# Peptides against a protein of PDB entry 6B9H: the designs that were tried, part 82

Target 1, 151 residues: chain A of PDB entry 6B9H
Amino acid sequence: AELCESLLTWIQTFNVDAPCQTVEDLTNGVVMAQVLQKIDPAYFDENWLNRIKTEVGDNWRLKISNLKKILKGILDYNHEILGQQINDFTLPDVNLIGEHSDAAELGRMLQLILGCAVNCEQKQEYIQAIMMMEESVQHVVMTAIQELMSK

## One batch from the design tools (peptide; made by RFdiffusion4, then SolubleMPNN)

Design b2_p22_2_s1 (from b2_p22_2, 8 letters changed)
Fold by OpenDDE base, seed 3:
Structure b2_p22_2_s1 (fold): chain B 151 residues (1-151), chain A 22 residues (1-22)
Amino acid sequence: as target 1 above (151 residues)
Amino acid sequence: SEEEEEKRKETREFFEELLQKA
């Protein structure tokens, strides 16, 4: 999906330790967890990150478990720190991500992370980083942010 | 193209405005 591919490119700008070359690389949640820690290390601290299993392999059950924890973290962060409420009807289906590597649902998950980045304490830095990306990617990211802001 | 320039302008203005609100 276009959204997923653009946001994958965005995720790659974080230069996390975990491999993040493909959609499949993101399905275990490890990259996403490391990105969230960079966004707000005080909230997504080492204790939080340590709850994400790193040796997942192709075990879709473990992937889903990680993804559920990450989604909860995002939702809690939005509620507790960002003061925003996310509707359950718009939440990504982590089962489809973990079991089938569903790009559309993964895109929705990455979109939530994007929401964290553009609303966090260091939002200015992340917005400026987006503005340095390929223009076509910026446009997709803009659309994704607009969708979040319209809710 | 004209369309490309318009999209570029729209995107730039969006993020510039977003920065102003930050």
Scores: peptide ipSAE 0.670, ipTM 0.936, DockQ to the pose 0.888
Fold by OpenDDE base, seed 5:
Structure b2_p22_2_s1 (fold): chain B 151 residues (1-151), chain A 22 residues (1-22)
Amino acid sequence: as target 1 above (151 residues)
Amino acid sequence: SEEEEEKRKETREFFEELLQKA
């Protein structure tokens, strides 16, 4: 999916420790968790990150478990820190991500993380970083932000 | 193309405005 592909490119700019080259690499949630920690390490601290299982392999049940924790973290962050600025009317189906590597649903998850980045304390830095990306990616990211911040 | 130029302009203006609000 176009959304997933563009946001994967965006995720790669974080240069996290976990492999993040393919859609499959993101399905276990480890990359996403590490990205969230970079976005707000005070909230997504080491204790939070340690709840995400790192050695999951192809176990889709463990993937889903991780993804559920991450989704909850994002939603809690939106409520507790961001002041409910993210539109969460359409949540990603983490079951489809974990079990089937569904790119469309993964895109929705990454979109929520994008929402965290562009609304967090260091939002200016993340917005500026996006503006340095390829124009085609910027356009997709813009659309994703517009969708998130519209009620 | 005209369409590409318009999209580029729209995108640039969007993020510039977003930065102003940041």
Scores: peptide ipSAE 0.671, ipTM 0.937, DockQ to the pose 0.915
Fold by OpenDDE base, seed 4:
Structure b2_p22_2_s1 (fold): chain B 151 residues (1-151), chain A 22 residues (1-22)
Amino acid sequence: as target 1 above (151 residues)
Amino acid sequence: SEEEEEKRKETREFFEELLQKA
């Protein structure tokens, strides 16, 4: 819960077009997709973004479909661009996110996006932005990064 | 508190080191 809330605050700093006020706002994956596009627009290009269904509403099946695409994109990005291996046992359960708005699993998903940001070409800018956030949020983000690096 | 200060210091140092590696 703390991880999810802190990373939600972090996600909000991207100022994406989609609403991103609550945990529920993130469950359809649209915000996540837009954030990833900002992180690396060459990889997460418009064609990729267009595969993410908008106006999903409460359709958890569509949410899960979006989240699966996003997760695949993150994994592919890590392998193809970042040259990093992500352990499968640490992957978020997108079914729990889409169907139940599970904050813990959502936190894991956002943690993967955090990994993309702090390892991408513009990592310096994202790290500096994190350092300007609330101290409590920074601490949680730090632990999240440390966990990623230890896996 | 001292504990809070230590956490702040740890966090600051972590990201500073992370920036150095970037």
Scores: peptide ipSAE 0.671, ipTM 0.937, DockQ to the pose 0.903
Fold by OpenDDE base, seed 2:
Parts: C-alpha cells; structure tokens; sequence
Structure b2_p22_2_s1 (fold): chain B 151 residues (1-151), chain A 22 residues (1-22)
C-alpha cells in the first residue's frame, strides 16, 4: 500500500536498532516500539519497551501480542499526553498485521505513530524532518496527518 | 506539470502552517 510504503520510508529515518527494511520487518512491532521510545522516551520508557518481546521470529501469535501492546500504548499516549488529537475511531487490525503482514493495516498503525510524532513535544523537529523527505512521500504523509487530525 | 506543481504547493503550505501551529 502507498501509505505503508511511504511511512516505512519515514520510519527508516529513525535509525532504530531493529531491522526495518521491509513490511515484514515491522510486523513484530519491535521497530515500532523503538520508534515510539525515540518519540517520547519518558512515556515509552525502558519498562514499557521491555514488555515487547524482541525474539519473535515468525510466530504470528507473538507478533499480535506485541502489536496489541503497541496499539494500546499509542492510544494511551494519545489520550493521556496528546489530548486525543488523533482520530482513533478506525483502529488497525493487528491480527491481520501479525498473521498476514497486511500492508494496509500496517499503514494505519504507522499512521498512528506518525500522529504521535507530529503532536509530541518534539513535533517541530519531526515535521521539519518530514519536509526534507522526497516530495511524493511528503504528500502521502500530509494526507495521513490530515486524516488523523480530522474532526 | 500543473498538477505536480499544485501538489508541491499544497504540501509545502500544509507543513509550513503545521509548523506555525507547533
């Protein structure tokens, strides 16, 4: 999916420790968790990160478990820290992500993370970083942000 | 193309405004 591909490119700019080259690399949630920690290390602290299993392999059940934790973290962050600025009415289906590597659903998950970045304390820096990306990616990111913040 | 130019303009203006609100 176009959204997923663009946001994967965006995620790669974080230079996290976990492999993040493919959609499959993101399906266990480890990359996403590490990205969230970079976005707000005070909220997504080591204790939170340690709840995400890193040695998941191809176990889709473990992937889903991680993804559920991450989704909960994102939603809690939105509600507790960001003041519910992100539209969470349409949640990603983490089962499809974990079991089938569904790019569309993964895109929606990454979109939520994007929402965290552009609304967090360091939002200005993340926005500026996006503005330095390829134009086509910027456009997709724009539409994703617009959708998230729509009333 | 005009379409591409419009997309560039729209995108740039969006993020500039977003930065102003940040």
Amino acid sequence: as target 1 above (151 residues)
Amino acid sequence: SEEEEEKRKETREFFEELLQKA
Scores: peptide ipSAE 0.672, ipTM 0.937, DockQ to the pose 0.911

Design b2_p22_2_s2 (from b2_p22_2, 10 letters changed)
Fold by OpenDDE base, seed 2:
Structure b2_p22_2_s2 (fold): chain B 151 residues (1-151), chain A 22 residues (1-22)
Amino acid sequence: as target 1 above (151 residues)
Amino acid sequence: MEEEERKRKETREFFQQLLQEA
């Protein structure tokens, strides 16, 4: 999906430790968790990160478990820190992500992370970084942000 | 070409506005 591919490119700019080159690389949630920690290390602290299993392999059950934790973290962050500025009515299906590497649902997950970045304390820096990306990616990111903030 | 230019302009203005509100 276009959304997923563009946001994957965006995720890669974080230069996290975990492999993040393919959609499959993101399905275990490890990259997403590390990205969230970079976005707000005070909230997504080491204790939170330690809840995410890193040695998942191809175990889709473990992937789903991680993804559920991450989704909860995002939603809690949105509620507790961001003041519910993003739309969380249409949540990604983490089962499809974990079991089938569903790009569309993964895109929705990454979109929520995007919402965290553009609303966090360092939002200015993340927005500026997005503006330095390829124009086609910027356009997709724009539409993704618009969807998040439209209620 | 015109559509691409319009999209670029729209995107640029969007993020500029977003930065202003940040």
Scores: peptide ipSAE 0.677, ipTM 0.936, DockQ to the pose 0.948
Fold by OpenDDE base, seed 3:
Structure b2_p22_2_s2 (fold): chain B 151 residues (1-151), chain A 22 residues (1-22)
Amino acid sequence: as target 1 above (151 residues)
Amino acid sequence: MEEEERKRKETREFFQQLLQEA
């Protein structure tokens, strides 16, 4: 999916410790959790990050467990910190991500993380970073943000 | 070319506006 590929490129700009080269690399949630910690380390602190299992392998049940925790974290962050600025009536299906590496659903998950970045305390820095990316990626990111803000 | 330039302008203006609101 175009959304997933563009947001994968965006995710790679965070330079997290976990491998983040492919869609499959993101399905266990470890990269996503590390990105969220960079976005707001006070909220997504070490205690929160330690709830995400790192040694998952190909165990889709463990992947889904991690993804559910991450999705909950994003939704809680939106309600508690961001003031419910993200449209989340269409949630990603974490079962399809964990079991089938569904790129479309993964794209929706990454879109929620994008919403966190462009609404957090350091939103200016993340917006500026997006403006330095490839123009085609910027266009997709713009569309994704517009969709999130349209309630 | 015209379409690509239009898209580029739209995207640039979007993020400039978003940055202004930040």
Scores: peptide ipSAE 0.675, ipTM 0.936, DockQ to the pose 0.918
Fold by OpenDDE base, seed 4:
Structure b2_p22_2_s2 (fold): chain B 151 residues (1-151), chain A 22 residues (1-22)
Amino acid sequence: as target 1 above (151 residues)
Amino acid sequence: MEEEERKRKETREFFQQLLQEA
């Protein structure tokens, strides 16, 4: 999916420690957790990150467990810190991500993370970074932000 | 060409506005 591919490219700009070259690399949630910690390390602190299992392999049950924790973290962050600035009515299906590497649902998860980045304290830096990406990626990201913030 | 130019302009203006609101 175009959304997933573009947001994967965006995720790669964070230069996290975990491998993040493919859709499959994101399905265990480790990359996403590390990205969230970069976005707001005070909220997504080490205690939070330590709840995400890193040696998951192809265990889709563990993937789903991680993804559920991440999704909850995002939603809690939106409520507690961002003041519900993102639309959380259409949530990604983490089961499809974990078990089937569903790119469309993964894109929706990454879209929520995008919402965190463009609404966090360092939003200006993240927005500027997006503006330095390829134009095609920027356009997809724009659409994703618009969809996320629309009521 | 016209469509791509329009998209580029729209995208640039979107993020510029987003920065202003930040």
Scores: peptide ipSAE 0.675, ipTM 0.935, DockQ to the pose 0.942
Fold by OpenDDE base, seed 5:
Structure b2_p22_2_s2 (fold): chain B 151 residues (1-151), chain A 22 residues (1-22)
Amino acid sequence: as target 1 above (151 residues)
Amino acid sequence: MEEEERKRKETREFFQQLLQEA
């Protein structure tokens, strides 16, 4: 869960409206969707965000539905906007995230979002923000980026 | 301790390079 914990810390720097203190807080996808909107509000616009259901509670089926939409959004963004700069061969299992709060798979999902941030139009700002984080977190983030960019 | 310093250096240089390419 090292990847997940470090990327959770990174996600918290976005200061989204939804609670984002624990792994469980992220399993419904609402935080992820809000983060993606911050990364690229032109692509992940209000119409896109409105497709993500809020007030999910503990309903793992609704969580999975949200997570599938988010994963699709990330993959489409990578293809349509980023020009397939990230490696998406190892995709997160959103079923394990939604039903079991699997930290390893959640880490993979957050890793994809990291890929969006460090390749988007505002990549400079996000890279600089990472450089201001705890050194141990930076190291994990570096490893995650390297894995995404490897072919 | 020496290994930690090496990792710190590697990480800093990685992001500096990444920033230059941004």
Scores: peptide ipSAE 0.677, ipTM 0.936, DockQ to the pose 0.921

Design b2_p22_2_s3 (from b2_p22_2, 8 letters changed)
Fold by OpenDDE base, seed 2:
Structure b2_p22_2_s3 (fold): chain B 151 residues (1-151), chain A 22 residues (1-22)
Amino acid sequence: as target 1 above (151 residues)
Amino acid sequence: MEEEERRREETRRFFEELLEKA
């Protein structure tokens, strides 16, 4: 929960168009997709974004579908662009996110997005932005990054 | 208080070092 809340705060700094005030707001994947597009619009381009259904409502099956696409995008991005391998056994359970709004698993998903941000071409800018956040949030973000780097 | 200060310092140093590698 702490991870999710801190990373939700971080996600909010992207000022995406989709609502991103609550955990529930993130469960359909739209915010995450928009954030990824901001991180690397050349890779997560409009064609990619268009594959994410925006009118999902409370349909957890559609949420899961979106989340699976997003997770795949993140994994592909790490492999193809960042040159990093992510252990599939540590992947977030998107079913729990979509069906139950599981904050812990959502936190893991956001952690992967964090990994993209701090390793992308504009990593310096994202790191600097993190350093402007509240210290308690920075600390959680630090631990999240450290966990990713240790894998 | 000392623990909090230490934690803040560790966090600061982490990101500074991360920036240096960026």
Scores: peptide ipSAE 0.687, ipTM 0.939, DockQ to the pose 0.949
Fold by OpenDDE base, seed 5:
Structure b2_p22_2_s3 (fold): chain B 151 residues (1-151), chain A 22 residues (1-22)
Amino acid sequence: as target 1 above (151 residues)
Amino acid sequence: MEEEERRREETRRFFEELLEKA
């Protein structure tokens, strides 16, 4: 999906330790958890990160378990820290991500992480980093942000 | 070509405005 492809490129700018070159690399949630820790290490601290299993292989049940924790963390962060700035009425289906590597649903998950980045304490740095990306990617990211901020 | 330029300008202005409000 167009959204997933562009946001994968965005995720790669974080240079996390886990492999993040393909859609499949993101389906276990490890990359997403590491990205969230970079966004706000005080909230997504080591205790939180340690709840995410790192060696899941192709076990889609373990992937889904991780993804549920990631989604819960994002929603709690939005409520407790960001003050409900993200419109999350259309939540990603983490079952489709974990079991089928569904790119559309993965795109929605990455979109929520994008919402965290552009609303967090370091929002200026993340917005500036986006502005340095390829224009075609910036356009998709813009559309994703607009959707998150719409009523 | 003209549409591409309009999209580039729209995108640039969007992030500049977003950055100003940050």
Scores: peptide ipSAE 0.687, ipTM 0.939, DockQ to the pose 0.952
Fold by OpenDDE base, seed 3:
Structure b2_p22_2_s3 (fold): chain B 151 residues (1-151), chain A 22 residues (1-22)
Amino acid sequence: as target 1 above (151 residues)
Amino acid sequence: MEEEERRREETRRFFEELLEKA
Protein backbone atom coordinates (compact mmCIF):
# COMPACT_ATOMS: atom_id res chain seq x y z
CA ALA B 1 0.00 0.00 0.00
CA GLU B 2 1.09 3.57 -0.67
CA LEU B 3 0.68 4.46 2.98
CA CYS B 4 3.02 1.67 4.06
CA GLU B 5 5.59 2.50 1.39
CA SER B 6 5.74 6.18 2.29
CA LEU B 7 5.84 5.57 6.01
CA LEU B 8 8.54 2.94 5.56
CA THR B 9 10.60 5.65 3.88
CA TRP B 10 9.84 7.92 6.83
CA ILE B 11 10.80 5.22 9.33
CA GLN B 12 14.14 4.81 7.57
CA THR B 13 15.05 8.41 8.42
CA PHE B 14 15.33 7.43 12.08
CA ASN B 15 18.45 5.38 11.31
CA VAL B 16 17.75 2.71 13.91
CA ASP B 17 20.07 -0.24 14.52
CA ALA B 18 17.66 -2.92 13.32
CA PRO B 19 17.35 -3.57 9.57
CA CYS B 20 14.47 -1.58 8.07
CA GLN B 21 14.71 -1.90 4.30
CA THR B 22 11.58 -3.95 3.60
CA VAL B 23 8.06 -4.43 4.87
CA GLU B 24 9.14 -7.83 6.18
CA ASP B 25 11.86 -6.16 8.27
CA LEU B 26 9.20 -4.26 10.22
CA THR B 27 6.90 -7.20 10.97
CA ASN B 28 8.69 -8.30 14.14
CA GLY B 29 8.21 -4.89 15.78
CA VAL B 30 11.88 -4.34 16.64
CA VAL B 31 12.33 -1.37 14.30
CA MET B 32 9.09 0.18 15.51
CA ALA B 33 10.15 -0.19 19.13
CA GLN B 34 13.50 1.47 18.44
CA VAL B 35 11.76 4.31 16.60
CA LEU B 36 9.39 4.87 19.51
CA GLN B 37 12.35 5.02 21.87
CA LYS B 38 13.86 7.77 19.74
CA ILE B 39 10.56 9.67 19.76
CA ASP B 40 10.32 9.64 23.56
CA PRO B 41 13.15 7.86 25.36
CA ALA B 42 11.79 8.82 28.77
CA TYR B 43 8.53 6.98 28.15
CA PHE B 44 9.74 4.22 25.85
CA ASP B 45 12.77 3.61 28.03
CA GLU B 46 15.22 0.74 28.06
CA ASN B 47 13.03 -1.30 30.37
CA TRP B 48 10.15 -0.99 27.93
CA LEU B 49 12.36 -1.78 24.94
CA ASN B 50 13.73 -4.89 26.65
CA ARG B 51 10.24 -6.39 26.66
CA ILE B 52 10.42 -6.64 22.86
CA LYS B 53 12.07 -9.88 21.80
CA THR B 54 14.80 -9.30 19.23
CA GLU B 55 15.59 -12.86 18.16
CA VAL B 56 12.26 -13.62 16.53
CA GLY B 57 13.18 -14.95 13.11
CA ASP B 58 10.16 -16.08 11.15
CA ASN B 59 8.11 -17.04 14.20
CA TRP B 60 4.82 -15.29 13.53
CA ARG B 61 3.56 -15.93 17.05
CA LEU B 62 6.51 -14.06 18.51
CA LYS B 63 6.02 -11.29 15.96
CA ILE B 64 2.40 -10.90 17.00
CA SER B 65 3.40 -10.86 20.66
CA ASN B 66 5.86 -8.05 19.99
CA LEU B 67 3.38 -6.12 17.87
CA LYS B 68 0.73 -6.32 20.57
CA LYS B 69 3.18 -4.80 23.04
CA ILE B 70 4.06 -2.06 20.57
CA LEU B 71 0.41 -1.24 19.93
CA LYS B 72 -0.32 -1.15 23.65
CA GLY B 73 2.63 1.16 24.17
CA ILE B 74 1.40 3.52 21.47
CA LEU B 75 -2.12 3.62 22.86
CA ASP B 76 -0.89 4.14 26.41
CA TYR B 77 1.42 6.91 25.22
CA ASN B 78 -1.46 8.57 23.41
CA HIS B 79 -3.59 8.48 26.55
CA GLU B 80 -0.98 9.25 29.20
CA ILE B 81 1.30 11.71 27.40
CA LEU B 82 -0.36 13.05 24.26
CA GLY B 83 -3.80 13.53 25.77
CA GLN B 84 -5.65 11.33 23.28
CA GLN B 85 -4.84 13.45 20.24
CA ILE B 86 -4.75 10.42 17.93
CA ASN B 87 -7.83 8.80 16.43
CA ASP B 88 -7.42 5.12 17.29
CA PHE B 89 -10.90 3.98 16.34
CA THR B 90 -9.42 1.91 13.50
CA LEU B 91 -6.63 -0.12 15.04
CA PRO B 92 -4.22 -2.17 12.95
CA ASP B 93 -4.67 -5.93 12.90
CA VAL B 94 -1.36 -7.11 14.32
CA ASN B 95 -2.23 -10.72 13.52
CA LEU B 96 -2.25 -9.94 9.80
CA ILE B 97 1.04 -8.08 10.15
CA GLY B 98 2.78 -10.85 12.06
CA GLU B 99 1.46 -13.82 10.14
CA HIS B 100 1.09 -12.43 6.62
CA SER B 101 3.19 -9.25 6.51
CA ASP B 102 0.05 -7.34 5.52
CA ALA B 103 1.24 -4.01 4.16
CA ALA B 104 -2.07 -2.22 4.65
CA GLU B 105 -2.25 -3.09 8.33
CA LEU B 106 1.45 -2.33 8.76
CA GLY B 107 0.77 1.08 7.26
CA ARG B 108 -1.85 1.70 9.91
CA MET B 109 0.62 0.72 12.60
CA LEU B 110 3.24 3.11 11.23
CA GLN B 111 0.55 5.78 11.00
CA LEU B 112 0.04 5.54 14.74
CA ILE B 113 3.78 5.98 15.25
CA LEU B 114 3.60 9.02 12.98
CA GLY B 115 0.93 10.36 15.30
CA CYS B 116 3.30 9.98 18.22
CA ALA B 117 6.07 11.86 16.41
CA VAL B 118 3.99 14.84 15.29
CA ASN B 119 2.44 15.27 18.74
CA CYS B 120 5.41 14.58 21.03
CA GLU B 121 7.57 17.15 22.77
CA GLN B 122 9.95 17.25 19.80
CA LYS B 123 7.15 17.45 17.23
CA GLN B 124 8.62 20.60 15.68
CA GLU B 125 11.80 18.74 14.75
CA TYR B 126 9.93 15.79 13.29
CA ILE B 127 7.64 18.04 11.26
CA GLN B 128 10.64 19.91 9.89
CA ALA B 129 12.31 16.62 8.98
CA ILE B 130 9.19 15.51 7.10
CA MET B 131 9.22 18.77 5.16
CA MET B 132 12.66 17.84 3.83
CA MET B 133 11.47 14.54 2.35
CA GLU B 134 10.35 13.90 -1.22
CA GLU B 135 7.10 15.71 -2.02
CA SER B 136 5.26 12.51 -2.89
CA VAL B 137 6.09 11.12 0.54
CA GLN B 138 5.11 14.38 2.22
CA HIS B 139 1.73 14.26 0.54
CA VAL B 140 1.00 10.77 1.83
CA VAL B 141 2.21 11.74 5.30
CA MET B 142 -0.08 14.78 5.23
CA THR B 143 -3.05 12.60 4.37
CA ALA B 144 -2.12 10.19 7.16
CA ILE B 145 -1.89 13.00 9.72
CA GLN B 146 -5.21 14.46 8.60
CA GLU B 147 -6.85 11.08 9.07
CA LEU B 148 -5.38 10.72 12.56
CA MET B 149 -6.57 14.14 13.68
CA SER B 150 -10.08 13.75 12.28
CA LYS B 151 -12.46 12.64 15.01
CA MET A 1 0.94 19.96 -14.35
CA GLU A 2 -1.55 22.38 -12.87
CA GLU A 3 -2.95 19.74 -10.55
CA GLU A 4 0.53 18.65 -9.54
CA GLU A 5 1.45 22.21 -8.65
CA ARG A 6 -1.77 22.57 -6.67
CA ARG A 7 -0.98 19.39 -4.76
CA ARG A 8 2.54 20.53 -3.93
CA GLU A 9 1.27 23.88 -2.71
CA GLU A 10 -1.42 22.24 -0.59
CA THR A 11 1.15 19.94 1.02
CA ARG A 12 3.56 22.79 1.70
CA ARG A 13 0.89 24.95 3.30
CA PHE A 14 -0.35 22.07 5.42
CA PHE A 15 3.00 21.49 7.07
CA GLU A 16 3.72 25.19 7.46
CA GLU A 17 0.44 25.62 9.30
CA LEU A 18 1.10 22.49 11.34
CA LEU A 19 4.50 23.89 12.28
CA GLU A 20 2.95 27.20 13.37
CA LYS A 21 0.72 25.35 15.80
CA ALA A 22 3.52 23.15 17.11
Scores: peptide ipSAE 0.689, ipTM 0.939, DockQ to the pose 0.957
Fold by OpenDDE base, seed 1:
Structure b2_p22_2_s3 (fold): chain B 151 residues (1-151), chain A 22 residues (1-22)
Amino acid sequence: as target 1 above (151 residues)
Amino acid sequence: MEEEERRREETRRFFEELLEKA
């Protein structure tokens, strides 16, 4: 999916410790958790991050468990910190991500993380970073942001 | 192409406006 590919490129700019080169690399949630910690380390602190299992392997049940925790964290962050600015009516299916590496659903998950970045305390820096990316990626990211902010 | 230029300009303006509101 174009959304997933563009947002994967965006995720790679965070330079997290976990491998993040392919869709499969993101399905265990470890990269996403590390990205969220960079976005807001006060909220997504070490205690929160430690709840995400890092040694998952091919265990799709553990992947889904991680992804559910991450999704909950994002939704709680939106409610408690961001003031419910993100449209969460279309939630990603974490079962399809964990069990089948569904790129479309993963794209929706990454879109929610994008919403966190462009609304957090350091949103100016993340917006500026997006503006330095390839034009085609910027356009997809723009569309994703517009969808999140629409009522 | 004119259409490509239009799209690039639209994207640029979007993020500039978003940055101004940040």
Scores: peptide ipSAE 0.689, ipTM 0.939, DockQ to the pose 0.947

Design b2_p22_2_s4 (from b2_p22_2, 12 letters changed)
Fold by OpenDDE base, seed 5:
Structure b2_p22_2_s4 (fold): chain B 151 residues (1-151), chain A 22 residues (1-22)
Amino acid sequence: as target 1 above (151 residues)
Amino acid sequence: MEEEQRKKQETRKFFQELLAKA
């Protein structure tokens, strides 16, 4: 999916420790968790990150478990820190991500993380970083942000 | 080509306005 591919490119700019070259690399949630920690390490601290299982392999049950924790973290962050600025009416289906590597649903998950980045304390830095990306990616990211903030 | 340039301008404008509100 176009959304997923563009946001994967965006995710890669974070230079996290976990491999993040393919859609499959993101399905276990480890990359996403590390990205969230970079976005707000005070909220997504080591205690939170340690709840995410890193040795998942192809175990879709463990993937789903991780993804559920991450989704909850994002929603809690939106409520507790961001003041519910993100439209979370359409949530990603983490079961489809974990079990089938569904790119469309993964895109929705990454979109929520994008919402965290452009609304967090360091939002200016993340917005400026996006503006330095390839224009085609910027356009997709713009559309994704607009959808999140429309309500 | 003109359409591409218009899209680029719209995208730039969007993020500039987003920064202004940040």
Scores: peptide ipSAE 0.685, ipTM 0.939, DockQ to the pose 0.938
Fold by OpenDDE base, seed 3:
Structure b2_p22_2_s4 (fold): chain B 151 residues (1-151), chain A 22 residues (1-22)
Amino acid sequence: as target 1 above (151 residues)
Amino acid sequence: MEEEQRKKQETRKFFQELLAKA
């Protein structure tokens, strides 16, 4: 999916410790958790990160468990810190991500993380970083942000 | 080519305005 591929490229700019080269690399949630910690380390602190299992392998149940925790963290962050309401009917299906590596649903998950980045305390830095990316990627990211703002 | 430049300008304008509000 175009959204997933563009946001994967965006995620790679964070230079997290976990492998983040493919869609499959993101399905266990470890990369996403590390990215969220970079976005707001005061909220997504070490205690929060430690609740994400790192030794997951191909266990789709553990992947889904991690993804559920991450999704909850994102939703709580939006409500508690960003003051934004998110429609539950548009949330990504973490079961499809964990069990089937669904790129479309993963794209939706990464889109929520994008929403955190462009609304956090360091939003200016993240926006400027996006503006340094390939133009085609920037365009997709713009569309993703616009979709979030329209909800 | 013209469409590509239009999209590029649109994208740049979007993020510039987003920065202005940040």
Scores: peptide ipSAE 0.684, ipTM 0.939, DockQ to the pose 0.904
Fold by OpenDDE base, seed 1:
Structure b2_p22_2_s4 (fold): chain B 151 residues (1-151), chain A 22 residues (1-22)
Amino acid sequence: as target 1 above (151 residues)
Amino acid sequence: MEEEQRKKQETRKFFQELLAKA
């Protein structure tokens, strides 16, 4: 999906330790967890990150378990820190991500992370970074942000 | 292309406004 591919490119700009070259690389949630820690290390601290299993291999059960924790973290962050600025009426199906590497659902998950970045304390820096990306990616990101912030 | 430039300008305007509100 166009959304997933563009947001994968965006995720790669975080330069996290975990491999993040393909859609499959993101399905275990490890990259996403590391990105969230960079977005807000006070909230997504080491104790939180340590709850995410790093060595899951192809175990879809462990992937789904991680993804559920990630999604919960995002939603809690939105309610507790961001003041419910992210529209979450269409939550990603983490089962499809973990078991089938569903790119569309993964795109929705990454979109929620995008919402965290553009609303966090350091949102100015993340917005500026997006503005330095390829125009085609910027356009997709814009659409994704607009969808998130629409009421 | 005219359409490509329009989309580019719209995108830039969006992020400029978003940044101004940040």
Scores: peptide ipSAE 0.686, ipTM 0.940, DockQ to the pose 0.943
Fold by OpenDDE base, seed 2:
Structure b2_p22_2_s4 (fold): chain B 151 residues (1-151), chain A 22 residues (1-22)
Amino acid sequence: as target 1 above (151 residues)
Amino acid sequence: MEEEQRKKQETRKFFQELLAKA
């Protein structure tokens, strides 16, 4: 999916420790969790991160478990910190992500993370970083942000 | 080409405005 591909490129700019080269790499949630920690380490602290299983392998059940925790974290962050600035009415299906590596649903998850980045305390820096990316990626990201911000 | 430039301009404008609100 175009959204997923563009946001994967965006995610790669975070230079997290976990492998993040493919859609499959993101399906266990470890990369996403590490990205969220970078976005707001005070909220997504070590205690939170430690709830995410790192040795998941191809166990889709464990992937789904991680993804559920991450989704909850994102939603809680939106409610508690961001003040409901993102649209959470259309949630990603973490089952499809974990079990089938569904790129479209993964894109939705990454879109939520994008929402965290462009609304967090360091939003200016993240926005500026996006503006340094390829125009085609920027355009997709713009559309994704617009969708999140729409009421 | 013109369409591409329009999209580029729209994208730039969007993020500039987003930064202004940040």
Scores: peptide ipSAE 0.686, ipTM 0.939, DockQ to the pose 0.912

Design b2_p22_3_s1 (from b2_p22_3, 16 letters changed)
Fold by OpenDDE base, seed 3:
Structure b2_p22_3_s1 (fold): chain B 151 residues (1-151), chain A 22 residues (1-22)
Amino acid sequence: as target 1 above (151 residues)
Amino acid sequence: DPNALLEEFLERMERARAAKLA
């Protein structure tokens, strides 16, 4: 999935502590949670992050549990902080992400995180970073942003 | 000019946000 791969590259620019080299690395939600904390540490604070289990291994049930919490966090952040700049038009199926590492659904999840970044207090800095990305990746990311803003 | 491209990008995004809120 082109969207997922490009957004994985984007996610890697955050330099979080958790491994984030592969699609599989993202399926437990730990990387996503750490990225969200970097986007807005006041909202996604340590207490919030501590709700995400870090030692899930291959337990897809625990992955799904984490992903549900993250999705809720994103939606709440969008409502409470971002003023619903984006809509929950097509929510990712976290079951498919957790159980099957579905790249398409993971791409949708990462797109929501992208929405948080480009609408947060430091939106300009994140947009600047995107402008510095490799052209093919930049194109996908920018297209994803446009999709978020158009719906 | 990367600065011009950035400004255009930002302006477009801002317009999109404004339209979303309207």
Scores: peptide ipSAE 0.073, ipTM 0.683, DockQ to the pose 0.088; fails the geometry check
Fold by OpenDDE base, seed 2:
Structure b2_p22_3_s1 (fold): chain B 151 residues (1-151), chain A 22 residues (1-22)
Amino acid sequence: as target 1 above (151 residues)
Amino acid sequence: DPNALLEEFLERMERARAAKLA
């Protein structure tokens, strides 16, 4: 999916420790968790990160477990820190992500993370970074932001 | 001008947020 592809490119700008070159690399949630920690390390602290299992392999059940924790973290962050500025109009189906590497649903998950970045304390810096991205990717990312804020 | 673009985008986001909450 175009959304997932562009957001994967965006995710790669965080330069996290976990591999993040493919859609499959994101399905265990480890990259997403590390990105969230970079966005707000006070909230997504080491204790939170430690709840995400890193040695998942191809175990889709463990992937789904991680993804559920991450989704909960995002939603809680939006409620507790961001003041419900991100609309959870359509929650990603983490089962499809974990079991089938569904790119569309993964895109929705990454979109929520994008929402965290553009509403966090360092929102201007993240937006500036997005505006320096390749134009076609930038367009998709910015459209995704607008969707989160407008629905 | 990236600064101008940033400002424009932030303004649009704020308007969208305000409209959503209204």
Scores: peptide ipSAE 0.054, ipTM 0.677, DockQ to the pose 0.119
Fold by OpenDDE base, seed 1:
Structure b2_p22_3_s1 (fold): chain B 151 residues (1-151), chain A 22 residues (1-22)
Amino acid sequence: as target 1 above (151 residues)
Amino acid sequence: DPNALLEEFLERMERARAAKLA
């Protein structure tokens, strides 16, 4: 999906330790968890990150377990820290991500992380970085932000 | 002007968010 491809490119700008070159690389949630820690290390601290299993391999049950924890973290962050600035949104199906590497559902998951970045304390820095991205990617990312804020 | 574009984008986001929450 175009959304997933562009948001994967955006995720790669965080330069996390975990591999993040393909859709499959994101399905275990480790990259997403590391990105969230960069967005707000006080909330997504080391104790939170340690709940995410790093040696998952192809175990889809462990992938789904990680993804559920990450989704919960995002929702709790929206409520507790962002004051629910991100509007009610269709939740991604983490089962399809973990079991089938569903790019459309992964795109929705990454869009929620994008919502955290553009509403966090460092929102202006993240938006500035997006404005410096390649035009075609920038367009998709900015459209995704507007969708989150206007639905 | 990237600074002007950033400000416009942020304002647009805030207006959309405020309208939804109002």
Scores: peptide ipSAE 0.049, ipTM 0.670, DockQ to the pose 0.091
Fold by OpenDDE base, seed 5:
Structure b2_p22_3_s1 (fold): chain B 151 residues (1-151), chain A 22 residues (1-22)
Amino acid sequence: as target 1 above (151 residues)
Amino acid sequence: DPNALLEEFLERMERARAAKLA
């Protein structure tokens, strides 16, 4: 999916420790958790990150477990820290991500993380970084932000 | 204000896109 591919490119700008070159690399949630920690290390602290299992392999049940924790973290962050600056949004189906590597649902998950970045304390820096991305990617990312802020 | 910052970002992005297509 176009959304997933563009947001994967965006995720890669964080230069996290976990492999993040393919859609499959994102399905275990480890990259996403590390990205969230970079976005707000005070909230997504080491104790939070340690709840995400890293030795997952191809175990889709463990992937789903991680993804559920991450989704909850995002929603709690939006409520507790961002003050519901992100409007009500259709939640990604983490079962489809973990079990089937569904790109559309993964894109929706990454879109929520994008919402965290553009509303966090360092939002100015993240917005500026998006402005420096390749134009076609910028367009997709921009559209994704618009969708988050308008619903 | 996140909304103001986002609005400025979106406006700049649209202007840049329009300029490239012109």
Scores: peptide ipSAE 0.036, ipTM 0.632, DockQ to the pose 0.579

